# Peptides against a protein of PDB entry 6TME: the designs that were tried, part 309

Target 1, 324 residues: chain A of PDB entry 6TME
Amino acid sequence: NRLKRAYIALQAWKKAFYSDPFNTAANWVGPDVCSYKGVFCAPALDDPSVLVVAGIDLNHADIAGYLPPELGLLTDVALFHVNSNRFCGVIPKSLSKLTLMYEFDVSNNRFVGPFPTVALSWPSLKFLDIRYNDFEGKLPPEIFDKDLDAIFLNNNRFESTIPETIGKSTASVVTFAHNKFSGCIPKTIGQMKNLNEIVFIGNNLSGCLPNEIGSLNNVTVFDASSNGFVGSLPSTLSGLANVEQMDFSYNKFTGFVTDNICKLPKLSNFTFSYNFFNGEAQSCVPGSSQEKQFDDTSNCLQNRPNQKSAKECLPVVSRPVDCS
Target 2, 324 residues: chain A of PDB entry 6TME as posed
Amino acid sequence: NRLKRAYIALQAWKKAFYSDPFNTAANWVGPDVCSYKGVFCAPALDDPSVLVVAGIDLNHADIFGYLPPELGLLTDVALFHVNSNRFCGVIPKSLSKLTLMYEFDVSNNRFVGPFPTVALSWPSLKFLDIRYNDFEGKLPPEIFDKDLDAIFLNNNRFESTIPETIGKSTASVVTFAHNKFSGCIPKTIGQMKNLNEIVFIGNNLSGCLPNEIGSLNNVTVFDASSNGFVGSLPSTLSGLANVEQMDFSYNKFTGFVTDNICKLPKLSNFTFSYNFFNGEAQSCVPGSSQEKQFDDTSNCLQNRPNQKSAKECLPVVSRPVDCS

## One batch from the design tools (peptide; made by RFdiffusion4, then SolubleMPNN)

Design b2_p28_8_s4
Fold by OpenDDE base, seed 3:
Structure b2_p28_8_s4 (fold): chain B 324 residues (1-324), chain A 28 residues (1-28)
Amino acid sequence: as target 1 above (324 residues)
Amino acid sequence: SEARRLEQERRLEELIKEKSSKILVKST
């Protein structure tokens, strides 16, 4: 009996709660699991006459506890949303039995350990949100082989390089922000044909930006701020026909910010402050456009306010990194 | 077999449409 298995799982989970400040699980009593708060039932896909637990939604419940292995008994769950709680520990490997998993949101919790590789076992997964946790280690390259619509990894402790397989991703939104990623952005990034938004904010990324970024025709948000990027901005950025928000601030970029970048047709905000740019086109000057906002603060620009001193600029500007 | 697969996919899509949440980008 599927509902019996669900009952076992949910009761085990209730026992794994250390704190339930809103008494969310107060009605988690008895075999009628479909009446449980945050538990959603639907007809089984293989037999419409059978009712099964198809979804869990405990978002914003502020529950403290962990995910017990018995959750693997919820084999019919396609939606698992438990964000904004205080769950700790690791994601159980037993969740590999949830083969219908479609949306997995464990964001804003206290999970630890390596990337939850169990997520890679779900063939139908479309949405993965593990942001605002304490996951650590390397990002498995296989994550980008999956047909995900969105990949939220930000605000964790992931390390190492971004996998070259990123180019295989069909995701529209990918967040790497506020981790410990290092190395260069893979050249394969230009192959992300469905990409709309990508953020690299606040990592240890370095090197030159790959020219292939200019191939991201559908990207509307590109944020690479607060890293260690060097060299000039790729001239191929002129190909970002749909970019609206672009941020390269707080890096070590040098060279000239070109007219063809600042005149991008959909560009709304372009921030390139806190770098070592030594020139900019007139179209890049803050206030030059009513439709676009620019920030050129703290660069090495002549005749602009709030720039770095010559002493700060000279050592860097005189030794530009050649990315060609 | 193929028909059954398609039916299963259809049912899954209906379930998802009924219960799925919006994909939201939070601040980073």
Scores: peptide ipSAE 0.015, ipTM 0.551, DockQ to the pose 0.129
Fold by OpenDDE base, seed 4:
Structure b2_p28_8_s4 (fold): chain B 324 residues (1-324), chain A 28 residues (1-28)
Amino acid sequence: as target 1 above (324 residues)
Amino acid sequence: SEARRLEQERRLEELIKEKSSKILVKST
């Protein structure tokens, strides 16, 4: 009966294909769905004697089409990987019936609409990849209440602020890059205990960096480049004991880049170019270390090459934003 | 059932490692 339901779902999906250039669904004929290309069966969790469709992998199939509501009949699917296709439309709400969903990858498609809230209904979801789509609107705060290991949101059209609930996230990797997020980074960010990598590249984020960033002891990659951040770098950044890659370039930072930051023990690359820093410690100077790479280009530093003119610097440096 | 769970966890770990924080990395 479960395989019969799967058959109905998969045949409906095949009908929803506009283009299948690699003929991926060519063998999607007949009741033996377990033989379908990209369909993977396994023993059911509740009854090992019953074979069910447990996974879909259509990655890189270049299929054009949409996801029909009949996909909700695939109630045993735990792995859904359909990245690098040309699927369009919205994620069906009927997928709420896929209660075993563990990995959901719809990245690099043409999906539109608001955040797929159906993802919030999956109690066991660990991996969410919706990057490289056209999702828009606000990010639901509830996304960070989920026990996700990775959250990939980059290259979409998300707007508004980053939810305060970010501090509740247990994810090791989170990407916000190349959206339209605005406002400040929430102070609750420091509560992300499992965070290893976070990327804010290319948004409309602004304000001062919260001091609580320094509490991210496990972070190895922190990239806040290409935003509108202002003020000085928090002194608490000296607490980033494991940071290897740090990028604050293309912002409006001012002040002095201190030894405490540049001498971080595991720091391998620190880019703070294209800001309005008016001083740096000797340890921050490019070439000062063989083990560390620095970029101080296009700041307001004295006696350094490739800096902004006095005319460009004076208006900003003379009116520093107080983040205290 | 437990074997299936373990396989899922293994796959997740592999996917995370593969994709990492690199914005352009895609799973195969």
Scores: peptide ipSAE 0.018, ipTM 0.590, DockQ to the pose 0.601
Fold by OpenDDE base, seed 1:
Structure b2_p28_8_s4 (fold): chain B 324 residues (1-324), chain A 28 residues (1-28)
Amino acid sequence: as target 1 above (324 residues)
Amino acid sequence: SEARRLEQERRLEELIKEKSSKILVKST
């Protein structure tokens, strides 16, 4: 019965294919769904004597089509990997029936619409990858209430502010890059106890960086480049004991880049180019260290090459933003 | 059940490692 439902779902999906250039679904014929290419069966969790469809892997199949509602019949699926296709439309709400969903990867497709809130209904979800799509609108705050290990949101059309609930996230990797997020980074960011990597590249974020960033003791990658951040770098950044890659380039930062930041013990690459910094410690100068790489290009630094003109600097540097 | 859980955890770890935080890397 469970495999019969799977058959119905998979046949509906095959029918929803507009193009299958690699003939991935060529063998999707007959009731033996466990033999289907990209379909993986396993013993059911509730009854080991029953075989069920537990996983889908159609990665890199270049399939054009959409996800039909009948996919909701795949109630035993825990792994759903369909990245690097040309699927369009929205994620069906019927997928709420897939209560065992553990890994959901629909990245690198042509999905549209708001954030797929159906993902929030999966109690056991640990991995969410929806990057490289056309999802839009606000990010639901509830996403960070889930016990996810990774959240990939980059290269979409998300807008509005980053939810304050971000501090509740237990994810080790979170990407916001190349969206349309605006506003400030929430101060609650410092509460992300498991965070290793966070990327904000290429949004419309602004304001001062919160001091609480310095509480991210486990962070190894922090990239906030290509935004509209202002003010000085928080002195609390000296607390980033494990940061290896840090990028603040292409913002509107001002002030002095301190030794305490540039001498971070694990720092390997620190890029703060294309800002309005008016001073830097010797430890921040490119070439000052053999083990660390720095880029101070296009700031308002004295006695450094490739800096902005006084005409460009003075209006900004003379009006420092108080982030206190 | 236990075996499936372990396999899921293993796959998750591999996916995280493979995908990383690099925004220019396509999903695999």
Scores: peptide ipSAE 0.020, ipTM 0.600, DockQ to the pose 0.653
Fold by OpenDDE base, seed 5:
Structure b2_p28_8_s4 (fold): chain B 324 residues (1-324), chain A 28 residues (1-28)
Amino acid sequence: as target 1 above (324 residues)
Amino acid sequence: SEARRLEQERRLEELIKEKSSKILVKST
């Protein structure tokens, strides 16, 4: 009996609640699990005459607790949304039994441990949101082998390099922001054919930007701010025909910001502040366009306001990194 | 079937009120 299993799972979960400020689980009593607040039933895929628990939505419930292994009994769940709670601990391995998982959102909680590799076991997963937690360690390369529409990893404790398998990703949105990723952006990034938005904000990434970024024809948002990138901006960035928001601020870039970048047809906001650029085209100057916003603050530009001192610039500008 | 799967997913999405796919911003 599927609903009986669901009952066992949900009751175990209720017992795992330390605090339920909004009394979300107050009606989690009795065998009629389909009446439980935040529990959604639907006809089973294999038998439409059978009702099963197909979705969980406990978003914004501020529940403190953990995910017990009994949740693995919810084998018919396709949507699991529990963001903005205070769940702690690890994601149970028993969730591997939820083979219909389609959307998994555990964002804005207090989960810890390594990347929840159980997510890799779900063959039909399309949406993964684990942002704003305390996940740590390496990102499994296999995550990008999955046919995901969105991958939200930001605001965690992930370390190591970004896997080269990123080029295999079919995701339209990928966030790495506010982790501890290091190393270079893989050259394979240019192979992300469906990519619309990618953010690397606030990591320890370094090296030169790969030329292959210019192959991202569908990208509308590219943010690499607050890292340790060096060298000049790739000339191939002129290929970003659809980029609207571009941010390279708070890095160690040098060289000249060219017309072909600043005149990108869809560009609305280009921030390259807090670097060591020593020149910019007239088209890059803030105020030069009514349709585009630029920020060139705190570089090594001549005859521009709010630039770094010669003392700060000279050591860096005089020794530019050659990315060729 | 794939058709039934899609229909089930659609129905569930309609039931879920606060789905968020916004980038970077904290879910609040």
Scores: peptide ipSAE 0.020, ipTM 0.591, DockQ to the pose 0.387

## One batch from the design tools (peptide; made by RFdiffusion4, then SolubleMPNN)

Design b2_p29_1_s1 (from b2_p29_1, 15 letters changed)
Fold by OpenDDE base, seed 1:
Structure b2_p29_1_s1 (fold): chain B 324 residues (1-324), chain A 29 residues (1-29)
Amino acid sequence: as target 1 above (324 residues)
Amino acid sequence: MLDELYEKARAKVRAEFFAEHPQWAPYFP
C-alpha cells in the first residue's frame, strides 16, 4: 500500500544519511511513518479514506547525505522541503513519480550536476527552489514552459545564455543571481506577463538591455547589478510603472540617466552606481527627493562626488555602444 | 532582498496550494 511504500522510501533515506546532528530521524522507526519527524500525512486526494505522505519538511536539519532513488516511492508528496541541509549528489530521476509535486525546495545543500530535469516532469509544480547549490550547465529552456510561480536559481554554477523561452514563463519571481549566465537578456523578457521580481545579480550577462524590459508593467524589483551590460538605459524603462527597487550598479552602462526613469511613480530605490554614465537628470541626483533614494557613485558624472577619473571615463565614454 | 523574495514567494505559493486543496491545510504546520 501507499504508506508501506513510504516506509520503504523513508527508511532508505535514513540509511542514506551520513550525519544527523539534531537526530531528526531518530524517531524514524517502525511502519508508522506519519509519526516521523518532518513527515506529514494527509488524506489522499483521490481517496480520502487513505492516509498518505503528503509532505516532507526537513528544513534546517543540517543532515548530510544524499537522496536515494527509493524516494520515488513517495508518490503522494506535494510539498518537499529539505532546505539548509548538506545533501549531496543529484536529484533522483525516480522523483518523476511524484506527480503531485507542488513545492520543491532543495535550497542550501550540496547538490551537483546539471539542472534537475526531473523538475520538468512535474505537471503541477509551482515553486522551484534550487538556490545555493552547485548545479551547473545550461538552463533547460523548458523550465519556462512550466506554469511555475517561483523560480529560484541563484547561487549555483549555471552558465550559458538565458533561454529565449523566458518570455513564456508565468512566474512572478525569478532569480538568476550569482551564477555564470552569459549573453544578452532575451528580448522576449517583455512577454513575462506575471513578473513581479527578477534578479540577475552577479552574472556574466552582457550586451544592451532589451527595450522590451519596459513592457514589464507589474515588475516591482528589477536588479541587473554586477554584470557586463553596456549601452544606455532603454528609454522604454519609463514604462515600469510599478518598479520600486531598481539596480543597475556595477555594469558598463553609458549615456544619460533620464528624468523619466528617475521619476517613475513607484520607484523607491534606484542604484546606478559603478557605471560610466556621463549625465543624469536633476531628479536622479541623490537627495533630490524625499521619497526616492538614488546612488550615482562612481560614474562619469560632472560636478558630483565620488566619480571616476577622467582617465577611467574617457576611453569608455568616448566610444559609447549604440544599442539601436 | 533575495531572502525577502523567497519568503514572499513561499507564502504566496503555499496559500495557493491550500486554496486548491483546503482539505490538506490542517495537516501541515
Scores: peptide ipSAE 0.755, ipTM 0.974, DockQ to the pose 0.865
Fold by OpenDDE base, seed 4:
Structure b2_p29_1_s1 (fold): chain B 324 residues (1-324), chain A 29 residues (1-29)
Amino acid sequence: as target 1 above (324 residues)
Amino acid sequence: MLDELYEKARAKVRAEFFAEHPQWAPYFP
């Protein structure tokens, strides 16, 4: 009767469509749900003789509608991808019944409300993509207690501080970009043992960068651009042995950009433009290396092109923030 | 850059999924 439950769920969903411009659900007729476009069936894990709905893929269907609570009847779904649609409303709590959920992608929709806490109920979740929506409020600290590999939160309306629990995360990639996060980056960030890529672009983050960032040995991408960070770059950044892309542009950093940062062994791109740095090592100068690309534009550097005026620099440079 | 992160992550996680559930691999595109 699993397919019967799936039929009920899918028919309820079809009824919840306001617009289906590509007629994606045109063949969603009759009990044979496994023939439905975007529905994928497989033998059940607990009973291979039983066929179940194991996945949904409605990516790029431009469907307008909402997710009805009956979707909770799709108890065997492990892969749920509905990105690039126009679904609105909230993620139903009834989805907690989907205990096999492994990949959940609702990105590029019109979902609203707080963080979908139902995602926290899925014990096997590895991929969470809720980017490009209108989710708001605080990020629940418990998100980082999950054994997630990928967490995409960018382009939402999340606010408040980044939870201290971030250090508990086993995720390899996390995006915070283009939200309203504020406060400092937690010092616990250095404990993210599996982190490869982290993006903070375009938030209201402030304060000094924690020294513990230098403990992120596996990081290849670190982007903290377009925030309100102050102070000098931590000397411990020399510990980022695998960083390839690093961006600190569009902040309020001051001080000297050192050799130990610019000479990182795998560094390919380092952008520190649009800050208030008043000095840089020769190794940081754009054009100084063939294998590395630097951008020092719009700082307070001497003898460099495209820098801020003294009038712009003096108020900030004369009042350096001590991060020690 | 962000788009590349998405694709990389999706591929990685999907590979892990099929490694854990190889019997399901034939049923997904």
Scores: peptide ipSAE 0.757, ipTM 0.974, DockQ to the pose 0.845
Fold by OpenDDE base, seed 3:
Structure b2_p29_1_s1 (fold): chain B 324 residues (1-324), chain A 29 residues (1-29)
Amino acid sequence: as target 1 above (324 residues)
Amino acid sequence: MLDELYEKARAKVRAEFFAEHPQWAPYFP
């Protein structure tokens, strides 16, 4: 019965293919769905005597088409990977029936519309990758209430602010890069107890960095480059005991880059170029360490190469934003 | 960098999945 439903779903999906350049679905014929390329069966968790479709992997198949609602019949699928295809349209709400969903990867496709809220219905979801699509609108705050470990949102059309609920997230990695997010980074960010990597690259974020960033003791990658952040770097950044990669380049930061930041014990790369910093500690100077790489290009630093002109610096440096 | 993050995260989550459901490990690539 379960495999019959899977057959209906997979045949509907095959029908929804506009192009299958590699003939991936060529063998998708007949009721034996477990023999289908990219379809993985396993004994059902609730009844080991019953074989079910437990996973889909159509990565890199370059298939053009859409996801039909009949995919909701694949109720036993826990792993769904269809990245690097040309699927378009929206993620069907019928996928809410896939209550075992654990990994959902639809990255590198042509999906459109708002955030796929069906992802919020999956109680066991740990891996969500929707990057490199055309999803748009606001990010639902509920995404961070889920027990997700990985949240990849980069390279979409998301806008508005980052939800305050981010502090509730148990995710180890979150990417916001290359969207249209605006506003400040929520102060609740410091409550992300499991965070290892967070990337804000290439958005329209602004304001001062919250002091609470310094509470991210487990973070190894913090990239806030290519935004509109202002003010000085928080002194609390000295608390980032495990940060290895830190990038604040292409912002509007001012002030002094301190020893306490540049001497972070695990810091390997620190890029703060293309800002308006007017001073840096000796430990921040590129070439000062063989173990650490720094980039201070295009700031307002004295006696350093490749800095902004006085004309460019003066208007900004003379009116620093007070983040206190 | 982002690709590396993807691979790392995917591997970690998959390992966790199989830890929770060891009986399914043999059925996935």
Scores: peptide ipSAE 0.752, ipTM 0.974, DockQ to the pose 0.878
Fold by OpenDDE base, seed 2:
Formats: C-alpha cells, structure tokens, sequence
Structure b2_p29_1_s1 (fold): chain B 324 residues (1-324), chain A 29 residues (1-29)
C-alpha cells in the first residue's frame, strides 16, 4: 500500500544520513510513518479513507547525508521542505514520480551538479527554492515555461545567460542574485505579467538595461546592483508605477538621473551609488524628500559629497555608451 | 531583503495551497 512504500522510502533515507545532530530521525522506527518527526500525513486526495504522506519538513535539522532514489516512492508528497541541512549530492530523478509536488525547498544545503531538471517534471509546482547550494551550469529555458509563482536561484554557481523565455514566466518573485550569470537582461523581461520582485544582485550581467523593463507595472522590487551594466537608465523606467525598492548601485551606468524616475509615486528607496552618473535632478538628491531615500554616493556628480575624482570619471564619462 | 522575499512567497504559496486543498490544512503545522 501507499504507506508501505513511504516506509521503504523513509527508512532508505534514514540509512542515507551520515549525521543527525538533533536526533531528528530517532523516532523513525516501525511502520507508523505518520508518527515520524517531520513527516505529515493526510487523507489522500483521490481517496479520503486512505492516509498518505503528504508533506516532509526537516528544516533546520543540520542533517548530513544525501537523497536516495527511494524517495521517489513518496508519490503523495506535495510539500517538501528540507532547508538548512547538509544534504549533498544531486536531486534524484526518481522524484519525478511525486506528481503532486507543490512546494520544493532544498535551500541551504550542499547540493551540486547542474540544475535539477526533475523540477521541470512536476506539473503543479508553484514554489521552487534551491538557493544557497552549489548548483552550476546553465539555467534551462524551460524553467520559465512552468506555472511557478516563486523561483529562488540565488547563491549558487549558475552561469551563462538568462534565458529569453523569462518573458513567459508567470512568477511573482524571481531571484538570480549571487550567481555567475552573464550577458544582457533579455528584452522579453517586459512580458512577465505577474512579476512583483526581481533580484539580479551580484552577477556578471552587462550591456544596457532593456527599455522593456518599464512595462513591469506590478514590480515593487527591482534590484540590479553589483553587475556590469552600462549606458543610461532607460527613460521608460518612469512606467514603474508600483516600484518601491530600486537599486542600480555598483554598476557602470552613465548619464543623467531624471525627475521621471525619482518622482515615481510609490518609490521608497532608490540607490544608484557607485556608478558614473554625471548629473541628477533635484528630486534625486538625498535629503530632498522625507518619504523617499536616495543614495548618490561615488558617482561623477558635481557639487555633491563623496564623489569619484575627475581622474576616475573622465575616461568613462567622456565615452558614454549609446543604448539607442 | 532576500529572506523577506522568501518568507512572503512561502506564506503566499502555502495559503494558495490550502485554498485549493482545504481538507489538508488541519494536517500541517
């Protein structure tokens, strides 16, 4: 039966533990898997008279080990959370059998290898958190074909370009932060109809920001800091009617920061420090507003404190990148 | 900020899950 399969899976997993500092699996004994710490049973969706393992929560257990292929026998699991452990290896492809997967959180572990493509096999997946691991290589374009709401990729070793398919995503939040992504932000980004928060912090992204960013009407957080972006800020950024937090710091931007950006109606924090901007509107000056916070530190602005020297500015400002 | 985004998203998605499957709500902490 279904609980018997779950028993096989969970016992295989217990055997795959190298260290269990908090004795989390100490009570993982016997066929009554529903009594296991971190295991949650519920009446099956297809037959309410039958109990099944519906969820796993081993968050913060500091368990060292790996995920054995027998976990594929947990076919009724919809919620899988094992963050803040020391699990290593790869995500087993046998997890494709978990067709009810809705939330998958393996963040803060020691997983390695390419993007876990098994995540693409889950038809109902809404929450994908693989952050703070050692996943590497290219991001598969198909990730953005999924009907995901949350995609957390930050603090890994992903490289190559961001797929053009990003525009197809229905996600409300996507984090790319602290990887090795390179190239330009795809112009298709403007087609992300449900996007609220997007974070690009600390990558190797470059080129001009696409004008299409201005089409992201529902965005509240846009952070592109610590990259290699060049050129002027797109004038279309005035279209970000709901943006509250915006960060372009630690790039190579040039040009003038306009009123149309600094006067955005919902803007609370706008950081554009550590660039090569050579001018800003009065509305962008730190201290000019009580409701908004600005940071213009370390640019090429005249009559402002803590700016770059003329020697640093001249070579860059005199050769502005034309993004048109 | 990133942790805040995580908590917000987790709460949102979980709420949606229980809205779709209200019968499972009592069985999860």
Amino acid sequence: as target 1 above (324 residues)
Amino acid sequence: MLDELYEKARAKVRAEFFAEHPQWAPYFP
Scores: peptide ipSAE 0.758, ipTM 0.974, DockQ to the pose 0.872

